# Designs tried in a protein design run: peptides against a protein of PDB entry 3KDP. Part 87

Target 1, 230 residues: chain A of PDB entry 3KDP
Amino acid sequence: PFLIFIIANIPLPLGTVTILCIDLGTDMVPAISLAYEQAESDIMKRQPRNPKTDKLVNEQLISMAYGQIGMIQALGGFFTYFVILAENGFLPIHLLGLRVNWDDRWINDVEDSYGQQWTYEQRKIVEFTCHTPFFVTIVVVQWADLVICKTRRNSVFQQGMKNKILIFGLFEETALAAFLSYCPGMGVALRMYPLKPTWWFCAFPYSLLIFVYDEVRKLIIRRRPGGWVE

## One batch from the design tools (peptide; made by RFdiffusion4, then SolubleMPNN)

Design b2_p16_4_s2 (from b2_p16_4, 13 letters changed)
Fold by OpenDDE base, seed 2:
Structure b2_p16_4_s2 (fold): chain B 230 residues (1-230), chain A 16 residues (1-16)
Amino acid sequence: as target 1 above (230 residues)
Amino acid sequence: VLDAVLALLAELLAEA
């Protein structure tokens, strides 16, 4: 999110507090829960990793985590961001380069895509209105990400949902996201304004995309062992 | 964490 903020000079898509809530709040329990996942049924049929040649974090894992899944997650968040801003009169093209004027408290006549003027206070309300739905979007796509991380090769349908700690993690992150989104005073304390319940559904296509993408990837790996996708 | 640090820097730059 921040890289696009710098490169495109758009209004801040996701606040620092919301990012910290992801990194320290919603991701912590789910990530720990993966340590309790059952071994894949074929794990004993695979050769041990060579500690001298095989890195734990290889180019394929980096590509999958940051290059593929991470990009889909970011796209989900940005989709929500652009939809909210468009509903408030700011079309995506108009946001390019707008940051300088957007963040200037002395400019109270920033025009939207329809020629309506926005005060600094009004702009900041819209910006902070984006932060919570972006955060929730990330949580919703993380459901799919966590589920796909249960296995490297086997389908989730083969592995099943037997990890009770992972299930607890999914509920915990969702409950935390709901708490941060709807608890009174969060707008003042965390600059997280409450979101309409409809915003929870904006991420669902992206969660489905992540899930389908990884299941297809795993299917390819199972059909073509030793391929570049493994 | 990187995004958080970068966002913090962005907020600091926006307030300066």
Scores: peptide ipSAE 0.054, ipTM 0.762, DockQ to the pose 0.025
Fold by OpenDDE base, seed 1:
Structure b2_p16_4_s2 (fold): chain B 230 residues (1-230), chain A 16 residues (1-16)
Amino acid sequence: as target 1 above (230 residues)
Amino acid sequence: VLDAVLALLAELLAEA
């Protein structure tokens, strides 16, 4: 998000508070829940990691986490961001380079793509209106991310959803996201304005994409052990 | 954490 904010000079897509709510709020319980996941059926058939030669975090894991899944998550968030801004009159092309004027409190006549003038206050309302749906988008894609993290090689359909703590984590992060999105005063306290319930569904294609992508990856690994995907 | 730091930097750059 930040890299595109700097490179494209667009209005801030995700605020610091919303990121902290992700990192400290929605991700904590789900991440802890993975410690309670049942071992994969084939785990005892795998060689133990050699601590001298095998990195705990290897290039493949970095590529998967940041280069693949992280990029899909970012795309999901930005999709929601661009849709909201477009619905408010700001087309994606018009957002390029707009940051300087957008963030200037003395400019109260910033034009949208249709020639409508926006005051600083109106622009900030729209910006903060983007933060909450972006946050919710991340939570929705994190459902898929958490579920795919249950296993490294086996399908989720083989592993099942027996981890009650993980299920609780999914409900907790969703309930927290709903609380932060709809509780009165969150707009003032956290700069998180309420979102339309329809915005929860904007991330679903990306969540499904993450899930399908990882299941296909795992299927390839199972069919071609020792391949470049492993 | 990295995203939070980058977002904070973004906000600082937006206020600057």
Scores: peptide ipSAE 0.046, ipTM 0.761, DockQ to the pose 0.025
Fold by OpenDDE base, seed 4:
Structure b2_p16_4_s2 (fold): chain B 230 residues (1-230), chain A 16 residues (1-16)
Amino acid sequence: as target 1 above (230 residues)
Amino acid sequence: VLDAVLALLAELLAEA
């Protein structure tokens, strides 16, 4: 998110507080829950890792985590961001380079894509209105990410949902996201303005895409062992 | 953590 904010000079898509709520709030319990996942049924049929040649964090893992799944998550968040701004009169093309004027408190006549003028206060309301749905979008795509992380090779349907701590993590992150989105005073305390319930569904296509993408990847690995996709 | 640091820097730059 921040890289695009610098490169494209767009209004801030996700605030610092919301990022901290993801990193320290919604992600911790789910990540810890993976330590309690049952071993895959084929784990003992695989050759042991060579500690001299095989890294615990290899290029394939980095590519999968950051290059594939992380990019789909980012696209989901940015989709929500662009939809909200477009509904408020700011088309994606108009946002390019707008940051300088957007963040200037002395400019009260920033025009949207339709020629409507926006005061600094009105712009900040719209910006903070984007932060909460972006945050919730990340939580919704994290459901899929957590579920796909249960296994490296086996389908989730083969592994099953037997990890009670992981199930608890999914409920915890969802409950925390709902609390941060709907608790009175969060707009003042965290600059997270109220979320329309419809925004929870905005991320569902991306969550489904992550799940389907990983299941297809795992299917390919099972059918063609030793491929570059592994 | 990197995103949080970068976002903090962005907010500081936006408020300066």
Scores: peptide ipSAE 0.056, ipTM 0.766, DockQ to the pose 0.026
Fold by OpenDDE base, seed 5:
Structure b2_p16_4_s2 (fold): chain B 230 residues (1-230), chain A 16 residues (1-16)
Amino acid sequence: as target 1 above (230 residues)
Amino acid sequence: VLDAVLALLAELLAEA
């Protein structure tokens, strides 16, 4: 998110506080829950990793985590961001280069795509109104990310949802996201304004895309073992 | 962590 903020000079899509709530709040319990996942049924049919040649974190894992899944998550967040700003009169093309004037406290007449003028206070309310749905979007796509991380090769349908700690993690991160989004005073304390319940659904297509993409990847690996997608 | 650092830098740049 921050790279696009710098390159495109758009209003801040996701605040520091919201990122910290993801990294230290919603992601910790789900990540720990993966340590309790049952081994895949075919694990003993695979050759062990060679510690001298095979890195624990290889280029394929980095490509999958950051280059594929991480990019789909970012796209989901940005989609929500652009939709909210468009509903408030700021079309995506108008946001390019707008950051300088947007963040200036002395400019109270920033025009939207329809010629409406926005004060600094009004702009910051809209910005902070974007941060919470972006955060919630990340939580919703992380449901899919956590579920796909249960297995390396087998389908999630073959593995099943038997890990009770993982299920608890999904409920915990969702409850924490709802608490941070709707608790009174969070707008002042965390700059997280409450979102309409409809914004929770904006991420669902991207969550489904992540899940389908990984299941297709795993299917290809099962049909063509030793391929470059493994 | 990288995103948090970058976001902090963004806030500092927005306040400068």
Scores: peptide ipSAE 0.043, ipTM 0.755, DockQ to the pose 0.025

Design b2_p16_4_s3 (from b2_p16_4, 9 letters changed)
Fold by OpenDDE base, seed 4:
Structure b2_p16_4_s3 (fold): chain B 230 residues (1-230), chain A 16 residues (1-16)
Amino acid sequence: as target 1 above (230 residues)
Amino acid sequence: VLEEILRLIKEELEKA
């Protein structure tokens, strides 16, 4: 998100506090859950040769969680961001290069795509309104990510939800998202303004997409062992 | 970030 903010010079889609909440709050328990995943023998069949130096989680799982699927997460977050800004009069194309004027507190007449003028305070309200939905979008997409990361080749339906730590991680990140979204004072303290409940559903298509993608991938792997899709 | 988290987890597990 921050790279796109720099490259495209768009208004900041995800605040620093929100990033910290993702990295330290949301990703921590899921990462632990993956480290203790014992559900699929193909993932855990071989213990690290040196548990002191070797990674707890296979590089392939890391690549799956933060590579391809991580890109889909980012796309989901940006989709939510662009939808919110578009609903407030800022079309995606108009956001390109707008950052300089957007962040200037002395400019109180930044025009949207429809010629409406926005004060600095109004712009910041809209910006901070994007942070919470972006965060929640990531959390909801992570539900699918964590579920699919339980297995390398087996369907989620075949493997089941045996890892209690993973289940706990799903609840923890959801509870954190709810807390940050609805607890009084979060708008002032964390610049995460209250979230409309409808925004929780905005991420569901992406979660479904990830789930379907992974199930199809796993199906292909099962049908074509040693294929390029593995 | 995930690699760093995993490293930290590993370090804490070794201390326990």
Scores: peptide ipSAE 0.000, ipTM 0.248, DockQ to the pose 0.017
Fold by OpenDDE base, seed 1:
Structure b2_p16_4_s3 (fold): chain B 230 residues (1-230), chain A 16 residues (1-16)
Amino acid sequence: as target 1 above (230 residues)
Amino acid sequence: VLEEILRLIKEELEKA
């Protein structure tokens, strides 16, 4: 998200506080949960045939999978961001290069895609209106990510939700998202304005996409052991 | 990226 913000010079899609909440709040418990996850019996019991090559291939494939999931996650967040801004009159093409004028407090006549002028305060309200939905989108996508990270080979349906720490992590990040979205004063304190409940569903297609992607990947791995997807 | 995030945090804190 941040790289696209820099490269495209768009208004900030995700606030710094929101980023910190993701990195420190939502990712820590899941990471801990994965450390305590009962490793897939096949992964832990099978010594690599060649410790050097099989480890490197495994690390590369894990990195690639996480990279792909991260890209889908980012796309989900940006989709939500662009939808919100478009609903407020800012089409995606108009946002390109707009950051400089957007962030300038002295420019109170920034035009949207329809010629409506926006004051600095109005622009910041709509920007901050994007932060909460983006965060929630990340949380919803992380539900899928956390579930799929349990296993490398087995379907989510085969391993199930046995890790209580992971379940707690999902609850914690969801509770945090709800708290940040609906607690009074969060708009002022954290620049996370209240979210319409409907926006929670905006991320669901991407969460589903990640699930489908991972299940297909795992299915391929199961059918073709030692393939390039493993 | 982290340094840029920290910079943005600082800038946002200075604006608040």
Scores: peptide ipSAE 0.016, ipTM 0.335, DockQ to the pose 0.026; fails the geometry check
Fold by OpenDDE base, seed 5:
Structure b2_p16_4_s3 (fold): chain B 230 residues (1-230), chain A 16 residues (1-16)
Amino acid sequence: as target 1 above (230 residues)
Amino acid sequence: VLEEILRLIKEELEKA
């Protein structure tokens, strides 16, 4: 998210507090789940013919898959960001290069795509209105990860334990998202303004995309056992 | 780019 923010010079799509909540709240439980999954998978792995090369290949494939999922999550967040700004009069093309003027508190006449002038305070309200939906979008996309984990070819018993930890994590992140979104004072304290409940649905297409991506990946693995997609 | 990211994070933390 920050890379696109810097490269495109767009208004800040994700606040620092929101990033911390993602890193500390949403990423910890998946990381723990992965650590347990690797430990369980290593118990079921037949001795690799070449332990060094086969382990390296598997670690690279797992890291690549998670990297791709992370990119899809980021795209979902940015989609929500662009929709909110477009509804407030700022089309995506107009946001390119706007950051400098957007963040200048002395400029109170920044024009939107329709010629409406925005004060610094009004712009910051709109910006902060984007931070919470971006976070919520990530949370909703994380729900797809639960479905992905349920459909893995692990034993039903192993899936059950992983599902409990993952379900707990999803409830925690959803409760955190609801707290940050709707608790009075969060707009002032954390610069996260309340969002309309309809914004929770903006992430659903991307959640579906992750699901489809994983099903296609699994299909390829099933058709080509021992291929680079495992 | 990394230095710029760190700068922006620092600025946001100082504003909070």
Scores: peptide ipSAE 0.008, ipTM 0.315, DockQ to the pose 0.023
Fold by OpenDDE base, seed 3:
Structure b2_p16_4_s3 (fold): chain B 230 residues (1-230), chain A 16 residues (1-16)
Amino acid sequence: as target 1 above (230 residues)
Amino acid sequence: VLEEILRLIKEELEKA
């Protein structure tokens, strides 16, 4: 998020403190939960692979898969950000290069895509209104990511939700998201204004997309063992 | 531990 903020010179989509809460808070418990996930039944039945060649391949494949999921997650957050700004009169194309004028407190007549002038205070309100939905979008997408990461090859429907620690991780992420979104003072402390409940649902299509994508990928792996999709 | 970290962050931000 911060890299795109710098490169595209758009208004800040997510606060730095919120990013730290994601990196340290929302990702840690899920990561630990995956360590306690029961080994996939097919992994234990696999013959000992050549430890030299197969480790490198597995690490690359895992890195690519997580990299792709992380990219989709970021796209989901940015989509939510652009939707909110568009609803407030700022189309995505208009946001490019706008940061300099957006962050200037002495400019009180920044025009939106429709020619409406925005004061500095009004701009900061809409900016901070984006932070909470962006964060919540990340959390909702992480639900799908955590669920799909339970297995490498088997469908989630085949393995089921047996890991209680994983379930706890999902609740912890959700509780943290609710706390940051609705606790009084978060607007001042974290620059996260209260979230309208409707924005929780904005991320659901992305979570579903990730889920479907991974289930299709796993299905292909099951049908074509040893294929390039592994 | 996470709740404690978040509390500490909040306290530091409120002092700031």
Scores: peptide ipSAE 0.009, ipTM 0.348, DockQ to the pose 0.040

Design b2_p16_4_s4 (from b2_p16_4, 10 letters changed)
Fold by OpenDDE base, seed 2:
Structure b2_p16_4_s4 (fold): chain B 230 residues (1-230), chain A 16 residues (1-16)
Amino acid sequence: as target 1 above (230 residues)
Amino acid sequence: VLEEILELLKKLLEEA
């Protein structure tokens, strides 16, 4: 998100506080919960790793986590961001290069895509209105990510949802997202303005996309063991 | 790009 913010010179899509809440709040308990996931039936049947040839961390796993799944998460967040800004009069094309004027408190006549002038305060309200739904979008997409990460080869339907700690992590993450989104004072304290409940559903297509993608991936792995898709 | 990032971070800290 931050790289696109810099490269495209768009208004800030995700605040520093929201980033910290993701890294320290929403990601921590889910990550711990995954450590307690039941072993995949096929993992226990594998030969021990060769310490000379097998990397401790699978590069393909890293590529999937940070490359593929991370890109889908980012796309979900940016989709929500662009939808909110478009609903407020700022079309995606108009946002390109707008940051300099957007962040200048002395410019009170920044025009939207329809020629409406926005004061600095009005622009910041819209910006902070984007922070909460971006955060919530990440949480909703993380539901699918957590569910798919419990296994490497087996389908979610085959492995089942037996890990009570994982389930707890999903609820905790959701509860934190709800708290940050709806607790009074979060707009002042965390720059996270209250979210309309409808925005929770904006991320669902992307969550489903991750889920379908991973199930297809796992299906291919089961049919062709040792393929590039692992 | 790095200088721009630093300036943005400074602005964010001032506004926080």
Scores: peptide ipSAE 0.000, ipTM 0.243, DockQ to the pose 0.021; fails the geometry check
Fold by OpenDDE base, seed 1:
Parts: structure tokens; C-alpha cells; sequence
Structure b2_p16_4_s4 (fold): chain B 230 residues (1-230), chain A 16 residues (1-16)
């Protein structure tokens, strides 16, 4: 998110506080949950044929898979961001290069795509209105990430949801997202304004996309053991 | 993500 903010010079899509809440709040319990996940029967029982080469290949492929998932996650967040700004009159093309004027407190006549003038305060409200949905989008996408990370080869449907800690992590991050989205004062304290319930669904296509992507990946791995997709 | 946080913090400190 931040790289695109710099490169495209757009208004900040995700605040520092929301990023911290993601990294420290939503990701910790899930990460711990994965440590307690029962090892996939096939992974733990099979010694790598060549500990050096097979480990490196596996680490590279895991890194690529997580990199791809992270890109899809970021795209989901940005989609939500662009939708919110478009609903408020700022089309994606108009946001390019707008950051400097957007963040200037002395400019109170920044025009949207329809010629409406926005005060600094109004712009910041819209910006902070994006932070919460972006955060929630990440949480919803992380549901898929947590579920898919349970296994390397087996379908999620085969492994099931046996890890109570993972389930707890899903509830925790969802509860945190709900708390940050709806608790009074979060707009002032965390720059996270209340979220319309409909925005929770904005991330679902991307969560589904990640799920489908990983299931397809795993299906390919199962059909072609030792392929470049592992 | 940590690098992004650090960069964001750096920017916030520069803007403050």
C-alpha cells in the first residue's frame, strides 16, 4: 500500500495506526496459530530428498506464493480505497499526483472529479474513512490467508478447521476489526471512522480469489508432484 | 510490512 502511495502520489490509503493494528493485532495470533497447526502428514513425514536444494526450492516457492497472495491482498485493499474515493467524487485518475494538494492544510478548494471543492477537513474525513475499510479488507483477506496456510499440498477441505487457536485468531481479528470500526472515539484516537456494514463485503471477492488461487495451486501440486509450483 | 511501517513513521516524523 505504501509503495503505491509513494509512486502514484495518491492520498494515504492506509494509516500508520491501521498498519500497526494489522501487523501487531491481527497477524500475531494467526501466526501463533500456525505454529500449533498439526503438520500436514505428508510434509513432516517426508525428509527432503536433498536437504539443501529442496529446502531452497521450497523456501523460494513459499516466498513466491506469499508474495503473490500479498499482492492480491494489496489489490483488494486498493480496490476498496478507490471505490470509497470514487463514491466521494474522486475518480482513480484524479487521485494521481493529488497527494501534495490533498495534504496541504491551506488548500481548501481541492476539486474532485466533478468540480466539487473539498476543504482540508473534508478531505481528511474521506481519507480516514478509507483507513477502516482498507483495514477490514485486509482482515477479510487474511481469513483466506490463514485458512490456506494450514496446508501446503492438501485442500483446506481435506485438512479441516481443527486448530482451535486458528479459529480463535479469526475471531480475534474480526472482533478487533469490529471494535476499531464501530467503537466510539476510534475516529479521533486511531483515525478510523465508522464503517458501513456493506464494506465488509467489498473484500469478499478478493478473499475468494486468494482461496481459489491457493486451491488451484495445491491442485496443481497434487497433480504434478515436484513441479515448479510447489 | 515492517519496512513500510518504518517508512511511514519516518514520513510522519518529517511532516510533524
Amino acid sequence: as target 1 above (230 residues)
Amino acid sequence: VLEEILELLKKLLEEA
Scores: peptide ipSAE 0.007, ipTM 0.308, DockQ to the pose 0.023
Fold by OpenDDE base, seed 5:
Structure b2_p16_4_s4 (fold): chain B 230 residues (1-230), chain A 16 residues (1-16)
Amino acid sequence: as target 1 above (230 residues)
Amino acid sequence: VLEEILELLKKLLEEA
């Protein structure tokens, strides 16, 4: 997210406080929950791999997969960001290079894509209105990410949702997201303005994409053991 | 990397 913010000079899509809430709040309990996940049913059937060559390849493939998932998460957040700004009159093309004028407190006549002038205060309200949906989008995408991390090879449908700690983690991160999004005073304290309930659904296509991507990856691994994807 | 990004953002916000 921040690399695109710097390179494209767009208004800030995600606040520092929201990032801290993701890293310290929403990710901690889910990460702990994975330590309690049951072993895959097929682990005992795997032959010992060459410890020098196969570990390095697997680590590279895992790192690549997590990198791709992180990219899809970022795309989901940016999609929500661009939709909100477009609904407020700022089309994506118009946001390119706008950051300097957007953040200038002395400029009160920044024009949107339709020629409407926005004061500094109005712009900051819209910006902070984007932070909460971006955060919620990440949480919704993290549901899929956490679920897919339960297994390395087996489908989630084969492994099931038996880990109660993981389920608790999903509820905890969702409850935290709802609290931060709707609790009175969060707009002042955290610059997280209340979210319309409809924005929770904007992330669903991306969560589905992550889920489908990982299930397809795992399917390929199951069908072609010892391939470049394993 | 995230800490570095946060520090960079903090600097940008302090300069802004």
Scores: peptide ipSAE 0.006, ipTM 0.312, DockQ to the pose 0.023
Fold by OpenDDE base, seed 4:
Structure b2_p16_4_s4 (fold): chain B 230 residues (1-230), chain A 16 residues (1-16)
Amino acid sequence: as target 1 above (230 residues)
Amino acid sequence: VLEEILELLKKLLEEA
C-alpha cells in the first residue's frame, strides 16, 4: 500500500495507525496460526526427506504464496480506497500526483474530477474516511486467507486444532475492526472515521478472488506436481 | 511483513 502511495503520489490510502493495527493486530494471529500449522506439519511430515532442501523449497513456496496473497489484499484495499474517493468526486486518474497539493494545508482550492474545490480540512476528512474502510477491507480479505490456510493441508486432524486458532483469529480481527470502526473517539484518536455498514461488503469480491485464486493454484499443483506455482 | 512494517514506520518517522 505505501509503495503505491509513494510511486503514484496519491493521497495516503491508509494511515500509520491503521497500518500498525493491521500488521500488529490482524496479521499476528494469522502468522502465529501459520507458524503453529507449519510446526505441526513438520512434526507429522517427519518422513526422511532432506530437511534442508525441502524446507528451503517450502519456505520459498510459502513466501511466494503469501507475497501473491498480500498483493491481492493490497489491491482489495486500494479498490475500496478508489471507490470512496470516486464517490466523493475524486476519480482514480485525478489522484495521480495529487499528494503534494492534497497534503499542503495552505492550498484550500484543490479541485476534484468535477471541478469542486476542496479545503484542506475537507480533504483530510475524506482521507480519514478512507482509512477505516481500507482497514476493514484488509480484515475481510484476511478472512479468506485464513479459510484458504485451513484448506491447504489435507490432514483432517491438523484441521481440528487449526480450526480453533483460525476461528479465534477471525473473531479477534473482526472484533478489532468493529472496535476501531465504531468506538467513539476513534475518529479523533486514530483518524479512523465511522464506517458505513455497506463498506464491509466492498471487500467480498476480493475475498472471492483470493478464494478462486487459491483453488486454481491448488488445481494447478494437483495437475502439475513440481510446477512453478507450488 | 513485519520487516516491511518496520521499514515503513522508519520511513514515516523520518518524513515526520
Scores: peptide ipSAE 0.008, ipTM 0.319, DockQ to the pose 0.022

